# Peptides against a protein of PDB entry 6O8C, part 6

Target 1, 262 residues: chain A of PDB entry 6O8C
Amino acid sequence: VGLRYEKISLPKIHPRYDLDGDASMAKAVTGVVCYACRTASTLLLYQELMRKGVRWLVELVKDDYNETVHKKTEVVITLDFCIRNIEKTVKVYEKLMKVNLEAAELGEISDIHTKLLRLSSSQGTIESSLQDISSRLSPGGLLADTWAHQEGTHPRDRNVEKLQVLLNCITEIYYQFKKDKAERRLAYNEEQIHKFDKQKLYYHATKAMSHFSEECVRKYEAFKDKSEEWMRKMLHLRKQLLSLTNQCFDIEEEVSKYQDYT

## One batch from the design tools (peptide; made by RFdiffusion4, then SolubleMPNN)

Design b1_p8_5_s1 (from b1_p8_5, 4 letters changed)
Fold by OpenDDE base, seed 1:
Order: structure tokens, then sequence, then C-alpha cells
Structure b1_p8_5_s1 (fold): chain B 262 residues (1-262), chain A 8 residues (1-8)
């Protein structure tokens, strides 16, 4: 999960005045910072899409939870009704036993009653598990999605725009250095301007790469790591919900076997 | 031209 990108670094900038070397260096710097801009944009887009995906998944899991709770409630009502009916039947047979009627049916019904009571006791465990899941999904819970809004980079940070401004400055200097190279030799004043622009290029490039590394890449990696961890936990929770749902269906099936006695 | 980031 996540985007793969190449680690980029600035080329070595030599302090020596060299029209050919400086033009080549400026071209390379322009390429690197251009890549940083594009990468920052792509990383931002990815995070925004992931945030949407996270919200979607949260709602999906909440719906699954609500469905499971509803099913559990239905099963509890059905089971309790069945238990009450069996208890009435047991009382009737107990009265019949007092008048010397057949005991064999009483034993079977009593066993059914015992089994139903065991099933009823398991509902407490299911309820406890559902409560745990609810607490984890609740605001401030362990599976809250607040991290998705906090971690990473955001459009409001304007990182791409900031990098683009620096890239524009760098590109302008590169184009000038390309012209300077074509002149083969500069007059003294133009040479001094070239040297000064080379310093500006270095400044802009360093600023761009620092911003890219610290404000784009680092924050993206933190977001990525957090998203992977959270996603694993959410998938596990969905498996738990499925297990609880299956337990409810299993109980319902068992109860259905005894409905003929009620 | 450096390659663009790709989805894994």
Amino acid sequence: as target 1 above (262 residues)
Amino acid sequence: RPPLPVFP
C-alpha cells in the first residue's frame, strides 16, 4: 500500500565559474526540483483519495455493526420466546407425572430447556463483543479516523504551489545559463550576474529540496504507516463482526430445531 | 526525465 517514488538528491554544485558546467548543473537541478513538484502533487492526491477511502470504510463497518446488532437482538427475542414456551411445557409435563403419565417426554423437553439456557448464556458474550467493537469505533476509540485528518499533507498546506514558485525561479536561471553558454564568453558585468544567479539557484534548490523532504515526504510516510496499521485493524474488526453474525445465525438455527416443541 | 511515482 502506498506510492513508490525514487529518492532524489541535488547534483553537486561546483563553486567554479564554468559556463558549460553551470548550464549542465542548472539543467539537472531543474529536473530534480521538477520531479519533486510532481511527486509532491501525486503524494497529496494519494492521501486525499485515501482519506475518502477511510471515511467510506468507516461507514461501511458501522453499517455492518448495526446489522449485526439488529440480528443479535432478533435472535435474543426469538430465543427468549422459545425458552418461555419450553418452560410452560415442562410445567405441564411435571403435572402429568404426578398423575402417573409417561416420563420419557419430560426428560427430552428438560434437556431441550437446558440447551436453550446454554444458548441464552452465550448471548452475553456476543453482547460484550459488540460493545467492545462499538467502543473501538466510537469517537476517541482505538479505530477512530481522526488520524486521517491530522497526519500527512493537505491541500491547504500549499506545498505544491510553494515548490512550483521555486521551480519557476530555478527554470528562469537555467534558461539564462543556456544563453550564457551560447555566448561562450561573458563580459565582466554579465559574468558577475551569472555568478550571483548561481548562488540564487543554489538557494532556491536547497530550499525546495528541504521543503520536499521535510514537509512532503516525511509527512506522507507517517500518513502511510498510520493508514496501513489502521487498515489492518479495521479488516480484523470486520472479521470479528462476521464471526459474531455467524454465531447469531448458528443460534437461530439451533432454536429452529426446537420450535416444534413450542 | 525522472520517472513518476507509481502505485505499488
Scores: peptide ipSAE 0.035, ipTM 0.746, DockQ to the pose 0.015
Fold by OpenDDE base, seed 5:
Parts: sequence; C-alpha cells; structure tokens
Structure b1_p8_5_s1 (fold): chain B 262 residues (1-262), chain A 8 residues (1-8)
Amino acid sequence: as target 1 above (262 residues)
Amino acid sequence: RPPLPVFP
C-alpha cells in the first residue's frame, strides 16, 4: 500500500494573445505546479518514513534471529549432555550384561541413544538454515536494506526546492498577467513583454512537470515497488525463524522425556 | 552466561 495521488497535467496553452485567457491559463498552471510541489513533498515524506520502518524491521528481525540462535544453542547443550550420559549408561550396561543382566534394558537404552543422535543430526540442519538467514541479512546479502538508501527520492536531491523555484517564477508571471488583464489593453511594448513572459511561463511549467514526473513520481514508484518486494521477503524470513524456533522447542521437549534415563 | 552470538 502506497500513497495515492492524482495524475496532473498542464492545461492547454493557446498561442493567441488574449489577456483574459492568458491570465486564466497562468492561474491554472500555477495551481498544477503548486500541486506538484505539495505532492513531491508528501512523496518524499512517505519514503523517509518507510526508510525508518525498514531500519526498524531489520533490527527486529536481527533480534528474532539472535533469540533463535540462543535457543538453538541451549538445546544443543542439553542434547549433547543427554547423549553423553546415555553413552555412559550404555557402556555400564554392556559391562553388566557380560555378567548376568537382561538384554532388554540395554536394548531400550540403545534405542534412546539412536533417537538422540537423530535429533542431533536435525540440529545440523537448523544450524545450516540459520547460517543461510544470517548471510541473507548480512551486508551485501539478498535482504540487505542498501536499496532503501539508493532507491527513490531523498532530501539531498532538493527536488521540492527546485520545483518551488520554478513555481515562484510561474507565480510572478501569473500576478503580472492579472495586472495586464486589469489594464484591458496594453501598449505595444507591454504587449511584447507579455508575449515573452508567456513563453517563459511555458518553459518553466514544462520544466517543472518534467522534473516532477521523472525525478519525483517515477523514482517514488520504483522505491514503492522495491519496498513491497523486500517487505514480503522479510516477513517470510520471520516465519522461517519462527519455524526454526518451534523446531528447537520440539527437540527440547523430546529430550526432556529421556532425562529420566540419565 | 556464555556470550550470545552477535549478528554480523
């Protein structure tokens, strides 16, 4: 979900000299470029907020990762301890069986040992998955947030300020055209100045709209698309971390069942 | 407590 804005276009500029028409046109142009300035500012603000959100989410996912790694480490320690104790027990029973103990008890303990070794093997898979996640989140990884600093528009680009300068020039001409309209008729020299100012107005307006479209809107849309893609991947990664955490809890629970034999 | 693994 991104910011919604209306597509704007310049009004038609008639080549005919008409004081009333030119004043009305200049007013409309001023309104359009003013809207572009406001929209550019809003789009910039949205992107800055999204960049903050991206940074926040990265830290959140890093915390989730560290918690998962911690839990995995705890389970590995517990499991290894249980394995070592069972192995000692197996050795004792093997010695006793040589004297007169029933083979059934040794069989049960040996089966437990085999199950624990299988659980230990699954820990290797969890470790590999965590390492993959770490690599993806690391600098230069597939889920790095470097794009957020590169894509879109930034305050340093001065796009709003550049548009504002053009808007100021346009507004000045508009105010002059309002005065010209009030005069109803201009002398030859003033008429020529009016015609030149109309050309300048057109130049500034087209420059403003091109800048808005190419440097503000287009870059914003690219940023938006990239952010949505990245966000989906990050949410999926969080689900993977949760799954790994749950696997660790499941292993811990299973190991707890065998602690009575250690 | 053993040092927690730090995310690189």
Scores: peptide ipSAE 0.013, ipTM 0.472, DockQ to the pose 0.005
Fold by OpenDDE base, seed 2:
Structure b1_p8_5_s1 (fold): chain B 262 residues (1-262), chain A 8 residues (1-8)
Amino acid sequence: as target 1 above (262 residues)
Amino acid sequence: RPPLPVFP
């Protein structure tokens, strides 16, 4: 889970003045920082897409919750209706028993009544479980998605743009170093300029890589880790909802067996 | 050019 990116490092920058070596080094640095820019952009995009996915999943699970609550309510109504009908039947048979009629049937109906009452008692447990799930999904709950807006990198951070500025500076120096290489030898003044540009290149490159590592990669990894943890919890919650739904169906099926007696 | 990040 998450984007795979290659760990990049700057090439060794030798302090020695060497037009061929410096051009080659500058090319390599340009490549590395260019990769950092593209990677930062991709990591940002991934996080933005994941944030959308998180919101979507939250709404999906809320819908699942509401469906489960609806089903539970339906079953409660059906069960209560069945209980009331059986209770009426019990009263009738109790009266008949007083005249020595239908005693065996009364026993059977009474047993059904007892079973239905047990089923009714299980509804309290389902309700409690649904309340727990609701609390977890609520704002500030354990499964709140607030982390998705807080963690990671955001477009407003302008990390890609900052890296691109540094890349532009580096690229400019690289192109100059290509020209310098083509000259084979520089005059003293041009040589000094080349040396200064090499220092600037190093500065920009180091700044870019530090920014990439600290502000892009590190924050992305934190976002990824939190997203994975949250996703596991959400999937587990969804399974719990499914289990509760199935329990409701099981109760409904059991009640249907006794509807013929009502 | 180094390869772009790939979704796992």
Scores: peptide ipSAE 0.036, ipTM 0.748, DockQ to the pose 0.015
Fold by OpenDDE base, seed 4:
Structure b1_p8_5_s1 (fold): chain B 262 residues (1-262), chain A 8 residues (1-8)
Amino acid sequence: as target 1 above (262 residues)
Amino acid sequence: RPPLPVFP
């Protein structure tokens, strides 16, 4: 998952004065920087959509957590009730045994009691796991979404707008070079202006490409890598929650088998 | 024109 973009590079700028070559070069530079602007916009949009997805997933996982906690609480209540009932039954049978009643039933009930106590001990492990998950999802936790607001590019950075300003300057020079080409030969002053504008075009283009690479592409790649890592951890956490839920259902099912002895 | 970025 991630945007594929082509690596763009500026065309070679020849230092020699050539009206036809300079117009063609300026056209190519305009195209490259235009592509950088569009790409930067697309990369920004992708990150904004991913941030929305991250927030949505966090809320979904919190809901799953709350459901698991609720189910665990229900099972604990049911299990504790069953244990208390079995303990009462054991006490009754122990009293009856003093009056010469059958020992076989007491043995079975005592075994059930032992099994229920083992199930009760597993609740502590489930509780500790839920607490760990809660801590990881909490603000400042290892799975907090704070990185999504820090990493990557944001609309507030105005990277697209900054690139567009440079593109406008480059485009203006390109249109002038197209006119200069049509003149076939320039007067001395116009030739000097053309040479100066060629240097400006190079400066603007280099600035645009540096900004694109350092402030758009690099930050996007960092965001992408961080998002992939975070997503893997979140998916693992969801699987852990599902496992805990299933453990609660398994305990509930096991307890239901012993309710007939109460 | 260079191709637009594609979302995989």
Scores: peptide ipSAE 0.034, ipTM 0.740, DockQ to the pose 0.015

Design b1_p8_5_s2 (from b1_p8_5, 4 letters changed)
Fold by OpenDDE base, seed 5:
Structure b1_p8_5_s2 (fold): chain B 262 residues (1-262), chain A 8 residues (1-8)
Amino acid sequence: as target 1 above (262 residues)
Amino acid sequence: LPPAPLFP
C-alpha cells in the first residue's frame, strides 16, 4: 500500500503591493512548502522501509528455495532406495516363479515397480522448475533486487535538506512580511525591499515545488510501480516453490505405501 | 547430484 499524499499547489501570488495580502500569501506559501518538505521526508522513509522489506523477502525466498531443494533431494534418495529394493524383490520372485507358480505376487510387485518408476520420472520436471527458479533469483535474474537500489529517492540525494533550505528562506521572508504588516505603512526604501523579497519568495517557492514534484514525487511513483510489480512476481515465485514442495510430499507419501515391500 | 544451494 503506497503512501497517499495530497496534490499541493502554490497560492496565486498577486503582483500588487498589499502588506496584509502579502503577509497572508507568504504564510500560505510557507505552509505549502512545509508540507512538501514533510511529504518528501515521508516518501523517503517509505522507500527505505520498502528496500528493507525487499531484502528481507529475498532472503525468505532463498530459504524457501533451499528447503525445497533439500526436500527434493531427500525424496530422490528415498525413491531410489525403494526402487532398488523392489527391483531386487522382482528378481527373487522371477527366480521363484520358475520353481513354483507365485504369479499373482510377482504381478503386484511389478505393478509397484512401474508406479515407482513413474514417480521417478516426475523428478526431472521438479528439477527443471527448481533450476528456473534459481536462474530467476540469481544475480542479474528477472527477480534481482537491483532496481530497489537504483529507483526512487535516497538519503544521499539530500532532497529533504534542499527543500528545508528553501523553506528557511521562505520562512524568513514570511516573518519579515508579518513585521511589515504590523508597521501598516512602509517608507519608500522599505517598500522597495518588501517588493524585492516578494520576488525572492516566489522564486524560492517555485524552486521548492518543482524540486518536490520532479525529484521527490516522480521518482517515488516510479519506485512504487516497480516495487508492486516485483512484489507480485516474488509472491508468485514463492507459490511455485510451495507447489514444488507439495509435489515432493505427495511423492514421499506415495513411496511410503510401498516401503513395507522393501 | 542435488543442485547446489543457490546461496551458501
Scores: peptide ipSAE 0.020, ipTM 0.572, DockQ to the pose 0.005
Fold by OpenDDE base, seed 3:
Structure b1_p8_5_s2 (fold): chain B 262 residues (1-262), chain A 8 residues (1-8)
Amino acid sequence: as target 1 above (262 residues)
Amino acid sequence: LPPAPLFP
């Protein structure tokens, strides 16, 4: 769940000289750009937190993987031992059958051997699945966290600082327009300065909002979308690992039933 | 030897 922010827009800037209107407009612009600065900061903080979370989750999944590999290895050793013992038993019974022992016992042991070999064959599938998971988690794999370092906004981009500079310029003009409003009428030179400052305010505001939209919001949304996709894949992978672990336990349990015959 | 954990 990403941060919710309100869609902000600049107020209409009228070309007409109006001291009351211009002061009100400048106040509104200041408010909008101030909101953009705060929002950009919040979006950045969220992304930094998410990057930490991504790294943490990667390590957690690596631990889950290693645990699964360990369990698989344990089961393989146990299964191989059981197979070897059953094979020895089969050889003994084959020798004894030459001396009139009941075919029924050999049949049962042979069936157990066949079952164990089937279980052993399933280990290849588990191994292949683990290798696939490993490849996906490896550097350059489909579940690598490289996107978290590439996508979105970073403190090094200084987007908040850039917006703050523009906000400072806008705020200065707003305070001047508040003074101009208090004068009710300006001399010709002051009126011309006011008109020029109004143009500057427009340019600063437009620049701020463009920067906010293109360099903050758009990149944040891309990061968010990529994060959601990646998170879904990671959760699925964890489920796969759990499934593989359970398969190992199932094999171990099945093998334990035959250990009494060995 | 158990295969070394792929992720140390």
Scores: peptide ipSAE 0.022, ipTM 0.569, DockQ to the pose 0.005
Fold by OpenDDE base, seed 1:
Structure b1_p8_5_s2 (fold): chain B 262 residues (1-262), chain A 8 residues (1-8)
Amino acid sequence: as target 1 above (262 residues)
Amino acid sequence: LPPAPLFP
């Protein structure tokens, strides 16, 4: 999951004065830096959307967790109640057995009691698993979303605006080079201005591409990698919660079979 | 007079 973008590079800037070549080069540079601006904007938007998605998923998983905890608590109460009732019944039948009555029924009830105690033991494992999940979701836990606020690019960085300023400077030089090309030959002073503007264009273009690569692309890739890793872990955690919920339902179903004896 | 070169 991630935005696909093309790797862009600046065209070769020849040091030789050539009005036709310089106009063509300036056009190409303008195109490349324009693409960088658009790409930076798109990458920023994607990250902002992903941050919203991360927050949404965290809340969803917290809700799933709370539901699972609630279900577990319900099952524990029901199971404990059933165990207490069976234990009372066992005591009654033990008294009756002293009078040689109902030995077969005592065996059945004792087996039920043993099964219920085994189910009760499994609750400890579920609780431990829920505690682990809670720890992972807690602030500072392994699944904390703090990375989403730290990694990547943010609107406050004003990277798109910075690139746009450089693009504007480059575009102005390009338009001048189109005019210079139309003149076919420049006077000495205009030629010197053209050469100086070519150096400015190179400076602005290099600055733009460095900023794009280092501050936009690199940070985006880091954000993307972190997001993919975190998302996989969160999806796995949701599967774990679902498994725990299903275990609670399985226990509840099993307990329901024995409620007729209590 | 040729204009003075802005850049020497």
Scores: peptide ipSAE 0.021, ipTM 0.716, DockQ to the pose 0.207
Fold by OpenDDE base, seed 2:
Structure b1_p8_5_s2 (fold): chain B 262 residues (1-262), chain A 8 residues (1-8)
Amino acid sequence: as target 1 above (262 residues)
Amino acid sequence: LPPAPLFP
């Protein structure tokens, strides 16, 4: 779940010259653009933290993978050793049967041998699954974290700084409009300056909101969507690794039952 | 110079 932010919009800017209305409008615009600056900063911070979290999770899953591979290798060695010992025992009993002794025991040991061979055949499937997981975690794989570096906004984009510059321009005009309001009436030249500054205010505000929407919000939403997709895939991968680990433990447990015959 | 019309 990504950060929630409020949808912001500029107030309606009336074309009419009104010192009280223009001061109030400028105050509202300043507030909106200030919110955009803070939101852009928060969204950037969130993405940077998420990138760190993604890298951490990748390393964690790689460690889990390596542990599973190690366990699989251990089980293979144990199983192969058990098979070899049972095969020796079978050969001994086959020789003894020629001397009319224990047919019943040979049958039991032969059945154990067959079961162990079946367990051994499952190792190929586990190996194939581990190879698939490895390929997915590898650079260029389906679970690569390259998206985290490409998607979204970055400190190098200087989006917050760009918005702050526009906010500063807007704030200066707002302060002037507060002074103009206090004068109650402007001379002709000052009135023309006020009208011109109102146009500048509109320009800066529109530019700020466009930049916020296109370069901050849109890119953040793309990052969020990609992160959610990736996280679902990573969760599934971790479940697969756990399943493979459990299969290794199950095989080890089964082999342990036959170690007394070896 | 005539003031440029503000917003149409």
Scores: peptide ipSAE 0.020, ipTM 0.729, DockQ to the pose 0.336

Design b1_p8_5_s3 (from b1_p8_5, 4 letters changed)
Fold by OpenDDE base, seed 5:
Structure b1_p8_5_s3 (fold): chain B 262 residues (1-262), chain A 8 residues (1-8)
Amino acid sequence: as target 1 above (262 residues)
Amino acid sequence: RPPEPVFP
């Protein structure tokens, strides 16, 4: 998952003064830096979309959590009610045994009571698991999305705009080199200007490529890696929530079997 | 509905 882009490099810049070669080189440099600008913009857009997706997934998982908590609460209420009724029944039977009732019926009810208490203990484990999940989803938790606001590139960094400024400078020199080529031969002063502009072109191009690599590509790759890791953890957490929900349903079903004794 | 957990 992620955007695929081609690795770009600057063409070789020959030190020799050559009007045809310099115009061709400047054209190639312009193309490379133009590609860098477009790529930087695309990488930025991808990250912004991913940040939206991250926020959406956080809300989805919070909803799943709340649903699981509600289901757990329902089961606890039902279970507690069943336990209380069984306890009342046990007390009645204990009183009746003192008069003339068979021990077998009390034994069965007592076994049910024991089973219900075990189910109640399992609810404590589910509660602990839900609390752990809540802590992980909370601000500062292990699954917090704060990284999405810190990692990668942001519109506020103005990387595309910075690259565009450099591209404009490069393009201006390229257009001048096209004119110089058309003249076939320059006077001494114009030749010196051409040589200075070639140095400026090299400077701007190098600066653009460095900025692209270090501030756009590298940060994007870091964001991508972090997003993939975080996404895997979130998907795993959703599976955990589903498992807890299923456990609640299983307990509810088991409790329903004992309702005839209440 | 039981109160929804508030994340700090």
Scores: peptide ipSAE 0.011, ipTM 0.450, DockQ to the pose 0.005
Fold by OpenDDE base, seed 3:
Order: structure tokens, then sequence, then C-alpha cells
Structure b1_p8_5_s3 (fold): chain B 262 residues (1-262), chain A 8 residues (1-8)
């Protein structure tokens, strides 16, 4: 899960003055840092998209939760109504038993009453499970999405822009080194400038790669890992909600069988 | 651009 990117490294920079080698090296460095800029941009866009997805999923799961709570409430009302009706029936039969009615019918109704009471007891377990889910989704809960705003890289960090500035400096030196190569030989002053620019190029390149690794890649990987963990937990929670919903439907179906006795 | 150092 996540964006795949290639691990990049700077080419070896030889300390020796060599117009052909330095131009080739500068070209390679430009390519690497250019890739870093593009990758950083892509990683940022991915994270921003994921943040939107996280928010969307949270709202979806909240809706699922509310639907489950609604269904549970409906079942409780239906079950309580059925229990009250059966209890009235039991009282009537108890009175009639004093007048020679078959004990078998009272036994059946009593058994139904016992079953309904068991179903009612199971509602307490469903309620407890829903409360647990609610606590996990609540602010500060284990499934809070606060991490999505804290982890990773953000547009406000301006990492891509910072890398682009360094890339521009490197590219400028590269184009100069192409010109220097075309001259085949430099005068002493131009040679010293070339050597100095080579040091600048190294500095900019190292700074770019460090920034890319520490401020882009590392933070992205942390975001990715956290997102995967969170997503797994959210998917599990959705399964739990579905299970609870199904339990409510099962109870409703069972209660419907006893409505013929009321 | 800072003027490039002219090496003597």
Amino acid sequence: as target 1 above (262 residues)
Amino acid sequence: RPPEPVFP
C-alpha cells in the first residue's frame, strides 16, 4: 500500500578537475535532484488525497454507526412491545388455568416469554458494543483521525519549493559545465570558478538529498504506516458494525415469529 | 547573483 518510488542516491563526485567528467556528473546530479523534486510532489499529493479519503471514511463509518443504532432502537421497541403482550397473555392464561385449561398452552407461552427475555438480555451486549465503537470514533478515541493532520508532509512545509530552488541552482551550474566542456580548456580564472561551482553543486545536491530523505521520504513513510494501521482498524470496526446490524435483524426476525401469539 | 569571485 502506498506510492512506490525508486531509492535514489547521488553519483560519486570526484575531486579531480575534469571538464568532461564534471559535466557528466552535474548532469547526473541534476537528474537525481529533479527526480527528488517530482517524487516529493507526488508523495505530497498522495498524502493530501489520503487525508481527504480518511475524512470521507470517518463520515461514512459514522453514518454506518448511526444506522446501526437506529436499527437497534427499532428492535428494542419491537421486542419490548412483544414482551409486554406475552406477559399479558401469561396473566390471562394463569387465570384461565384455575378454570381447567390445558397446562400445555401455558407452558408454550411461558417458554416464549423466557426466550424473549433472553433476547432482551442480548440487547445489553449490543448496546455495550455500540458504546465501545462510539468511544473509539469519538474525539481522542483510538480511531481519531488527528494523526492524518500531524503525520507526513504538508503543502505548508514548502518542501517541493525548497527542493526546486536547489534544483535551479544545480541546473544552472550544470549548464555552465556544459559550456565549460565545449571550451575544452579553461583559463586559470575560469578553471578556479569551475572548481568553486563544483563545490557549490555538491553542497546544493547534498542539501537537497538530505532534505528529501529526512523531510519528505521519512515523514511520508511514517504517514503511510500510520494510515495502514488506522485503515485496518477502521475496516475491522465496519465489520463489527455489520455484525451488530445482522444481530439486530436476527432478533427482529425471531421476534416476528412470536407476534402471532400476541 | 553575488558577483562571482574573480580570482586573481
Scores: peptide ipSAE 0.046, ipTM 0.760, DockQ to the pose 0.084; fails the geometry check
Fold by OpenDDE base, seed 2:
Structure b1_p8_5_s3 (fold): chain B 262 residues (1-262), chain A 8 residues (1-8)
Amino acid sequence: as target 1 above (262 residues)
Amino acid sequence: RPPEPVFP
């Protein structure tokens, strides 16, 4: 998971004055920094899309939670109703037993009552599990999405714009070096300007690459790692919700078997 | 002394 990018490095900058070499070097530097700009933009876009995806997934899981809670509530009502009806039946048969009637049926109904009470006891466990899930999804919970807003790079950081400014400076020097190369020889003053521009090129390039590595790549990688971890946990939670839903359906099915006795 | 570079 995540965007693949190539590790880029600046070419070696030779201190020697060489119009052909300097033009070639400047071209290479321009290419590298241009790639950094594009990559930074792509990494930013990816993170923004992931943030949207995270928010979407949170809402989806909350909906799943609410559906599970609703189903649980439905089952509790049905089960409680069934229990009450069976209890009435038990009382009737207990009275009949006093007159030596229906003893065998009383035993059967009592067994059903016991089974229903066991099913009712399981509702407490389901409720506890739902409460745990709710706490994890709540603000400040273990599965809160706060990290998505904190980690990584953001448009407000203006990383792409900062890199683009540096790229523009580098590109300007490159074009000058291309012209200098065409002259084959420079006068003393122009030669000194060329040497200073070469130093500026190095400075801008180094600054760009440092910014790219420290502020773009590193933060992106941290965001990526956290997103992967969080996503795994969310998927697991969704499976837990599904399991709880299935337990509710199982209880409902079991209760339906005894509704004919009520 | 070499002339100082004049930057535009």
Scores: peptide ipSAE 0.029, ipTM 0.773, DockQ to the pose 0.272
Fold by OpenDDE base, seed 4:
Formats: structure tokens, C-alpha cells, sequence
Structure b1_p8_5_s3 (fold): chain B 262 residues (1-262), chain A 8 residues (1-8)
């Protein structure tokens, strides 16, 4: 999971005054910083889409949780009803036994009662598991999505815009260096301006690359790592919910076998 | 001495 991007580096900037070399270097720098701008934009978009996906998944899992809770409640009601009916039957048979009636039927009903009580005890474990899941999904829980709003880069950071400003400055210098190259030779004053612009180019380029690396790439990678970790935990939780649901169905099926005695 | 650069 995650976007692939290429590691970019600035070309070497030679201190020597060379109109052809400087124009070529400026072109390369422009290309690198342009790539950084585009990459930063793409990384931002990915994170924004992922944040939407995270929110969607949270709601989906909450729905799964609610469905599981509902199913559990249904099974508890059914099971409790069955237990109560069996208990009434047991009491009737116990009264009849005091008057010398068959012990065999009472034994069978008592065994069913014992089985139902075991099933009822398992509901306590399911309830505890659901409570744990609820706590994990709650605000401040281990599966809270607060990290998605904190980690990574955001539109409010204006990273793409900041890089674009630097790119514009670099591009202007590149176009000037292209003109300078076409002149083949500059007067002393123009040569000094060219040298000064070369320093500006270096400054802007370095600033752009630092910003890209530290504020765009690093934060993106942190977001990606947190997202992957969180996603794995959420998927595991969904599997737990499915398991609990299946346990409820299994109990319901087992109870249905004893409906003839109720 | 070369003239000092005049920057715009």
C-alpha cells in the first residue's frame, strides 16, 4: 500500500562560470523541482483519499459491530426463553417423580437444561469481547482515527504552493540562463548578474528539496506507516466480529434442536 | 578594476 515515487537529487552545481553548463544545470534543477511539486501534490491527494477511506471503514466496522450486538441480543432472548421453558418442564417432572413416575424422561430434560446453561455461559464471553471491541473503537481507543487527522501532510500546510513559488523563481532563472547561452558571451555586468542568479538558483533549489524531503516525504511516510498499522488492526477487528457473529449463529442453531421440548 | 555590477 502506498504511492511509489523516485528519489530525486539535485544535480551538481559547478562553481565555474559556463553559460552552456549553467543553462543545462538550470534545466536539470527545474526538472527536479518540478517533479518534487508534482510528487508532493500526488502524495497529498493520496493522503486525503486515504483519510476518506479511513472514515468510511470506521463507519463500516461500527455497522458490523451493531449488527453483531443485535444478533447477540436476539440469541440471548431466544436462549433465555428456551431455558425458562425447560426449567418449567423440569419442575413438572420433579413433582411427578414424587408420585412414582418415570425417571428417564427427567434425565433427558435435565441434560438439555445443562447444555443450554453452558450455551448461556458462552454469551458472557461474547459480551465481554464486544465490550472490548467497543472500547477500542471509542474515542481515545486504540483504533481511533485521530491519527489520520494529525499525521501526514494536509492542504492547510500549503506545501505544494510553497514549492511552486520556488519552482517559479528557479524557472525564471533557467529562462534567463537560456538567453545568456544564446548570447554566447556576456558583458562583465551581465556576467556578475548571472553568477548572482546562479547562487539564487542554488538557494531556491536547496530550499525546495529540503522542504520536499522533510515536510512532504517524511510526513507522508509516517502517515503511510500509521495507516498500514491501523488498517491491519481494523481488519483483524472485523474478523473478530465475524467470529462472534458466527458463534451466535451456532448457538441459535443448537437451541433450535431443543425447541420440541419447549 | 572591473566596474561593480549593477543589479536591477
Amino acid sequence: as target 1 above (262 residues)
Amino acid sequence: RPPEPVFP
Scores: peptide ipSAE 0.029, ipTM 0.772, DockQ to the pose 0.322

